# Peptides against a protein of PDB entry 3QIS, part 114

Target 1, 334 residues: chain A of PDB entry 3QIS
Amino acid sequence: PSLELSRREFVFENVKFRQLQKEKFQISNNGQVPCHFSFIPKLNDSQYCKPWLRAEPFEGYLEPNETVDISLDVYVSKDSVTILNSGEDKIEDILVLHLDRGKDYFLTISGNYLPSCFGTSLEALCRMKRPIREVPVTKLIDLEEDSFLEKEKSLLQMVPLDEGASERPLQVPKEIWLLVDHLFKYACHQEDLFQTPGMQEELQQIIDCLDTSIPETIPGSNHSVAEALLIFLEALPEPVICYELYQRCLDSAYDPRICRQVISQLPRCHRNVFRYLMAFLRELLKFSEYNSVNANMIATLFTSLLLRPPPNLMARQTPSDRQRAIQFLLGFLL

## One batch from the design tools (peptide; made by RFdiffusion4, then SolubleMPNN)

Design b2_p15_4_s1 (from b2_p15_4, 8 letters changed)
Fold by OpenDDE base, seed 2:
Structure b2_p15_4_s1 (fold): chain B 334 residues (1-334), chain A 15 residues (1-15)
Amino acid sequence: as target 1 above (334 residues)
Amino acid sequence: DELNKEIEEFFQKLL
C-alpha cells in the first residue's frame, strides 16, 4: 500500500483560547491495493496527538485512486489553556499517519500560542498590572513561579509578605474587576442574566479585549459578559476556593461561622475574589424582579465553578457533596 | 498606581 499526501507541514499562527483553527490536506491511494490509514500514538504516548489537536477523519479506508480530505483542528479548551499560557506546552506536535501493512507518514504541526488571562492563576493575575499580551513570556513564567511560592507562603502562615520593594499585588485580578464592574453597572436589570447564553463571537471579542487591553467598557451583550465571567472562573487552574479547602467547605456547609473561618484561610487573592464575587451576587439578588436571578439558581451555577472537587475526587462526587457545596455558597448569598 | 486605587475603591463599595 502507498499514499500520496498533498501536504505534510502545518503552521497554526496566533492560536488563541477557544478559537478553532483548521488546516486541510488530501491523502490519495496511489497504490494498486485498498488501504486502511489511521493516526497512531508515538512511542510512549497514549494519544495520537496533543489535547488541543485533532484529525478528522482520524482513520479510514481508501480504494485504489481514492482521495480523502483530512482536517487538522486546533482548539485550546480550558483543559489545555493553562499549560500553553505557562509555555510548559507549545503549538508543536508530530502526527504519525500509519498505513496498514505499509509505512508511516509524519506530519509536522507547528505554530504559536497567544497567552490568555483565561486559564492563568489568580495569584499571577494579581501581579499583572498590564494585559497579559503585553507581558513578556519570560515574565509570565516568573510570575507563575512567584505566584506558587506566595500561595505556599500564605498557606504556611510563615513569612509576612515582605512589604519590600516588589510592586504590591492587586487585591483582585483586573480582569475579574472589569467583568464584575461591567455587570454591576449594566446588567443588574438584565432579564434572564446567567440563564441566557452569550454569543460565541462576542465571547471571543471579550476574551481578546481582556487579553490585550484595559477597556473602559467590555464589548458585547450583558449575557456574553456574564458568560465570559463563568468561562473565566471555569478556566482557572486553581478554583476561587482552593482544592485544599474543598472538603472543609462541605463539612462546614451548615455552620455559617465555620464557613466564614474556612474562607478566611484562603490565600489573599482567592479570599478577595471570593468576597468580591459574593458581594456582587448578593447585589444582583436585590434585582431578582428584573433579572430573574434567585439564590438557588446562582448558588447552583457558581458552586460548580468556585468550589470544584480536587481532580482525584471528581469521579467520586456524590449528590450529597453537591448539595453541601451549594449550601456552603448559599450561606454567603442570603 | 491608578488601577490599584480604582480596584480598592470599587472593592470597598461592594464590601
Scores: peptide ipSAE 0.045, ipTM 0.789, DockQ to the pose 0.788
Fold by OpenDDE base, seed 4:
Structure b2_p15_4_s1 (fold): chain B 334 residues (1-334), chain A 15 residues (1-15)
Amino acid sequence: as target 1 above (334 residues)
Amino acid sequence: DELNKEIEEFFQKLL
């Protein structure tokens, strides 16, 4: 069996968070026998491609002289954004198109990724006074490493943030401030806020805006700005409530005094973001007659974003754990 | 407004 491929080299320029790119090629059975094709893992890989790439179809059957279109889809989700932002991973892959009882065909994937404030740590973002696209990629790596070390020092209560470092970190990421300040100013009376989805085009504009500028006004509807805040919180590599405190939040969920003590142990940036979000959400709840927002809805929505289980515990979440997590957050909304 | 004070307090630390 043999295949003809219309193309074997694919370049994905300016790949962005949540922006789907597609490249297509054709495969043709130029043989005299039917053939089955599949994308197969390389010798050391569990998957045929990196998490941000897919082929559609990834397998199939071709009669003699049959042709099929294959789509190569590049999509950076929350699961890949952090490693691409840090430059730990890149828009590079090799796909192996296997022909049953035939030969392998290699496809080269290349391109570039544009870093996003989405999927960047709160610690790193607090050190970024400028939009992430103005920060050299080399400095992004250093900022993530330094931010990890400063998080650890802050958790250990060992060193007051040396007030003599030429650049004091922001109290909260400017991106969170921009989103929340916009929602506070313009969305408190918005009917069905956080219940109506945003527009995908507006979400992309908001992401691009936050990655490239410090706007006076965020573009898009209040619904799109609200969803952008949810996406931002979901994409954080470390949730607003650090994984180390997850179990303690569940254990304290019915004691508001202990809950406040747990929050006081968060790293400074995480604690500030948590308090700022809770202040905003309490303010939003005062307008419940206009915006249809209630504490149970908000607690249910934001708990999954702010109080995520550690990756090793995700598969073990009980309905009781979820209810405790919601109850924990309710104690800050009421 | 309590949120405005928190925003202003944060904003003054952002400048």
Scores: peptide ipSAE 0.044, ipTM 0.766, DockQ to the pose 0.172
Fold by OpenDDE base, seed 3:
Structure b2_p15_4_s1 (fold): chain B 334 residues (1-334), chain A 15 residues (1-15)
Amino acid sequence: as target 1 above (334 residues)
Amino acid sequence: DELNKEIEEFFQKLL
């Protein structure tokens, strides 16, 4: 069996978080026998491609002189955004198109990724006074390393951040401030806030706006701005309540005094973001007659974002653990 | 109002 491929090299320029890109090519059975094709893992890989790449179809059957279109889909989700932002991973892959009892055909995937404030740590974002697209990639790596070291120091030493560090970190990420300030100013009376989905085009405009600028106003509907806040919180590599405090939050869920003590142990940026979000959500609840928002809905929604189980416990989370997590958050909303 | 003031006091510390 043999195949003819219309293209073997694919370049995905300016790949962005949550922006689907597609490249198509044709494969043709130029042989005299039917053939089965499949994308196969390389020798050391469990998957035929990186998590941000997909082939459609990934397998199939071709009669003699039959042709099929294959789509290569590049999509950076929350699962790939952090490693692409740091430059640990890149828009580069090699696909192996295997022909049963035939040859292997290699496809080269290349391109560039544009960093996003989505999937960047709260610590790094608190050090970014400018939009992430204005920050040199070398400085992004340094900011992540410095952020890790300061987080560890803050946990170990309770030392007040020495006021003498040449650049004082932001109290909260500017991106969180922009989203929450917009929602506070314009969305408190928005019917079905956090219940109605945003528009995908507006979500992309909001992400691009936050990555490239410090706008006076965020573009899009209140629903799109609200969903962008949820996406931002979901994409955080470390949730607003750090994984190390997860169990203590569950254990304290029915003691409001202990809950506040647990939150006081968060790194400064995480603690500030948590308090800021809780203040916003309490304000939003005052307008429940207009926005249809209630404490139980908000607690249920935001608990999955703010108080995520550590990766090793995710598969073991009981309904009781979820209820304790919701109860923990309710103690800050009521 | 109080949140905006906290936000503005936060933001005035950012500028």
Scores: peptide ipSAE 0.040, ipTM 0.765, DockQ to the pose 0.173
Fold by OpenDDE base, seed 5:
Structure b2_p15_4_s1 (fold): chain B 334 residues (1-334), chain A 15 residues (1-15)
Amino acid sequence: as target 1 above (334 residues)
Amino acid sequence: DELNKEIEEFFQKLL
């Protein structure tokens, strides 16, 4: 069997979080026999491509002189955003198109990624006083390393950060402040807030706005701004309630005194963000007559975002664990 | 800085 490929090199310029890019090429059976094609893993890989890449179709059958269009789709989800923001991974891959009883054909994927405040740690964002796109990539790496060391120090030592007043971290990330301040000012009376989806175009504008500027006003509907806050919380590499406290939150779920003690043990930035979000959500619940928001809906929605099970426990989460997690959060909303 | 002051002032209004 033999194939002809219309293209073998693909460049994806300016790849962004949640923005789909597509490149297409044709494969033609220029042989005299039918052939089966498939994308196969490289040596030591479990998958034929990186998590942010997909081929469609990834396998198929071609008669002699038949031609098929293949789409290469690049999409950075919450599962790939953090490793791309840090530069641990890059927009580079090699695809192996295999023919049964035939040859391998290599496709080169390349490009560049533009960092996002989505999928960046709370600690790094508290140190980041400018939009992420103004920060050199080398400095982003240093900020993540310094933030990890600060988190460890805050867990081990009750020592005040004696950082000079000019280098003092923000109390909460500016991106969370911008989203919550907008919702507090303009969305408290919004009917079906957090129940109506935002517009995909508006969500992309909000993400790009937060990555590139410090706006006076966030663009888009209140529904899009509300969904952008949910996407931000979902994309955090470490949830607002750190993984090390997950089990203690479940164990304390029916004791409001112990729940408050558990939250007091969070790193400073995580504790501030948690208290800030709970204060906002309690304020939003006062307007339930206008916004149709209730404590059970909010607790159910935000529990999955704020109190995620550690990756090693994700497959073992029981319905009882979910109910305890919801009950833990309800104790801060009521 | 001005941004850190605005964040602190807003945070204090909610708490």
Scores: peptide ipSAE 0.035, ipTM 0.758, DockQ to the pose 0.803

Design b2_p15_4_s2 (from b2_p15_4, 6 letters changed)
Fold by OpenDDE base, seed 3:
Structure b2_p15_4_s2 (fold): chain B 334 residues (1-334), chain A 15 residues (1-15)
Amino acid sequence: as target 1 above (334 residues)
Amino acid sequence: DELNKKIEELFKKLE
């Protein structure tokens, strides 16, 4: 069997978080026999591609002289955004198109990723006084390393080094402040807030706006701004309530005094973000007659974002654990 | 309120 490929090199320029890019190529059976093709893992890989890449179709049959279009789809989700933001991973891959009883065909994937404040740690974002796209990529690595050290010092209740007043971290990320300040000013009376989905185009505009600027006003509907906040919280590499405190939150869920003590042990930025979000959500609940928002809905929604189980416990989460997690958050909303 | 004022004051110092 034999295939002809229209292209073997693909370049994905300016890849962004949640922005789908597609490149297409054709494969043709130029042989005299039917053939089956599939994308196969390389040696030591479990998957035929990196998590941000897919082929569609990834397998199929071709009759003699048949041609099929294959789409290579690049999509950076929450699962890949953090490692791409840090430069640990890159928009580079090699695909192996295998022909049954034939040869392998290698496809080269290349490109560049544009960093996002989405999927960046709260610690790093508190150190970023400018939009992430203004930060040199070389400095992003240093900011993550420094942020890890500051997280550890804060957890240990070590006295912050006397960093010069110009180098002091923000109390909360500017991106969270912008989103919450907008929602507080414009969305408190918005019917079905956090219940109606945003528009995908508006979400992309909001992400691009937060990555590139410090706007006076966030673009898009209140629903899109609200969903952007949810996406931001979901994309955090470490949730607002750090994984280290997850079990203690569940254990304390019915004791409001212990719950407050657990939150006091969060890293400074995480603790500030948590308190800021809880203050906003309590304010939003005062307008329940207008926005149809209630404490149980908000607690259920935000618990999955703020109090995520550690990856090793995700498969073991019980309905009781979920209810305790919701109860923990309710103690800050009521 | 106090947190927001501190954040706003910080941003005004960065402009």
Scores: peptide ipSAE 0.050, ipTM 0.781, DockQ to the pose 0.097
Fold by OpenDDE base, seed 4:
Structure b2_p15_4_s2 (fold): chain B 334 residues (1-334), chain A 15 residues (1-15)
Amino acid sequence: as target 1 above (334 residues)
Amino acid sequence: DELNKKIEELFKKLE
């Protein structure tokens, strides 16, 4: 069996977080026998492609002289955004299109990724006074490494950040400030806030806006701005409540004093973001008659974002653990 | 009002 491929080289320019790109090509059975094709893993890989790439269809049968369109879909989710932001991964891959009892056909994927404040650590973002797209990629790598080291120092209650000539970190990321300030100013009376989904186009505009500028006004509806905040919190590599404190939050969920002590142990940026968000959400709850937002809804929604189980415990989260996590947040909303 | 003051205080520290 043999295949003819219309294209073997694919370039995905300006790949962005949550922006789907598609490239299509055709495969044709130019043989006289039916053939089965599949994308197969390379020798050392478990998957036929990187997590941000997909082929559709990834397998199939072709009759003689049959042609099928294959879509190569590039989509950077929360699961790939952090490694692309750091430059640990890149928009480069090689796909192996295997023909049963035939040849392997190699497809080259290339392109460039545009860094996002989404999927960047709170520590790194607190060091970024300018939009992430203005920061050289080399400096982003250094900022992530430095952010890890400073997080560890902060957790160890070691030496106060030397008030040396390095610009003092922001108390909260400017991106969180922009989102929350907008919602506070314009969305407190918004009916069904955090219940109505945003528009995908508006979400992309908000992401691009936060990545490229410090706007006076965030574009889009209040619903889109609210969802952008949720997406931002979900995409954090380390959640607002650090993984190290997850179990302690659950264990303390019914003791408001211990809950406050646990939060006091967060790194400065995480603690500030947590307190800032809780202050905003308590303010939003004062307008419940207008916005239909209640403490149980907010606690349920934000718990999954702010108080995530560590990756090793995700598969073990019980309904009881989820209820404890909700109760933990309720103690800051009421 | 209190949140706005906190935001403004935070903003003044951004500058």
Scores: peptide ipSAE 0.056, ipTM 0.793, DockQ to the pose 0.171
Fold by OpenDDE base, seed 5:
Structure b2_p15_4_s2 (fold): chain B 334 residues (1-334), chain A 15 residues (1-15)
Amino acid sequence: as target 1 above (334 residues)
Amino acid sequence: DELNKKIEELFKKLE
């Protein structure tokens, strides 16, 4: 069997979080026998491509002189955004297109990724006084390393963060401040807030706005700004309630005093973000007659974002664990 | 820092 490929090199320029890019090529059976093709894993890989890449179709059958179009889709989700922001992974891959009883064909994937405040740690963002796109990649790596060391020191030593560092961190990320300030000013009376989806085009504009500027006003509808806050919280590499406190939150869910003690043990930035969000959500609940928002809906929605199970426990989460997690958050909304 | 002041002011308004 033999194939002809219209293209073998693909460049994806300016790849962004949640922005789909597509490149297409043709494969043709230029042989005299039918052939089956498939994308196969490289040596030591479990998958034929990286998590941010997909081929469609990834397998198929071609008669002699038949041609098929293959789409290469690049999409950075919450599952790949953090490792791309840090430069641990890159927009580079090699695809192996295999022919049954034939040869392999290699496709080269390359490009560049543009960092996002989405998928960046709360600790790193508290150190970023400028938009992430203004920060050199080398400095992003240093800020992530320094933020990890600061978190570990805060958990182990209860040492007050050295107030003598010439640049004090922000109390909360400016991106969270911008989103919550907008919602507090303009969305408290918005009917069906957090229930109506945002517009995908507006969500992309909000992400690009937060990555590139400090706006006076966030673009888009209140629904799009509200959904952007949910996407931001979902994309965090570590949830607002750190993984190490997850079980203690479940164990304390029906004791409001112990719940407050657990929250007091969060790293400073995580604790500040948690309190800030709870204060905002309690304010939003005062306008329930206008916005149709209730405590059970908010607790159910935000619990999955703020109090995620550690990856090792995710497969073991019971309905009882989910109910305890919701009850934990309800104790801060009521 | 003007940004920190704005964050602190809003935080105090919500608490």
Scores: peptide ipSAE 0.155, ipTM 0.845, DockQ to the pose 0.868
Fold by OpenDDE base, seed 2:
Structure b2_p15_4_s2 (fold): chain B 334 residues (1-334), chain A 15 residues (1-15)
Amino acid sequence: as target 1 above (334 residues)
Amino acid sequence: DELNKKIEELFKKLE
């Protein structure tokens, strides 16, 4: 069997968080026999492609002289955004299109990723006084490394030796401030806030706006701005309540005094973001007659974002653990 | 820092 490929090199320029890009090519059976094609893993890989890439279809049959269109889809989700922001991963891959009882065909994937404030750590963002797209990639790496070290020092209650870090970090990320300030000003009376989905186009505009500017106003509907806040919190590599404190939050869920003590042990930026969000959400709850938002709905929604189980425990989360997590958050909303 | 001041002012409004 043999195939003809219309293209073998693909370039995905300016790949962004949550922005789907597609490149198409054709494969034709120029042989005399039916063939089965599939994308196969390389020798050391478990998957035929990186998590941000897919082929559609990834397998199929071709009769002699049959042609099929294959779409190569690049999509950076919350699951890939952090490793791309750090430069640990890149928009580069090699796909192996295997022909059963035939030869392999190699496809080269290349491109560039544009960093996002989505999927960046709270610690790094607190050090970014400018939009992330204005920050040199080398400096992003430094900020992430420094952020990790400061998180560890904070958790260890080690007195920061170097008060001499030339620039004081922000109390909260400017992106969180922008989103919450907008919602506080314009969305407190919005019916079905956090219940109605945003528009995908508006979400992309909000993401691009936060990545590239410090706007006076965030574009889009209140629903899109609200969903952008949820997406931001979901995309955090470390949740607002650090994984190290997860179990202690569950254990303290029915003791409001212990809950406050646990929160006091968060890294400064995480603690500030948590308090800021809780203050905002308590304010939003005062307008429940207008926005149809109640404490149970908000606690249920935000618990999954703010108090995520550590990756090793995700598959083991019990209904009791979820209820304790909700109860923990309720103690800050009521 | 002007941004920190704006954030602090907002915190004081929400707390």
Scores: peptide ipSAE 0.151, ipTM 0.854, DockQ to the pose 0.814

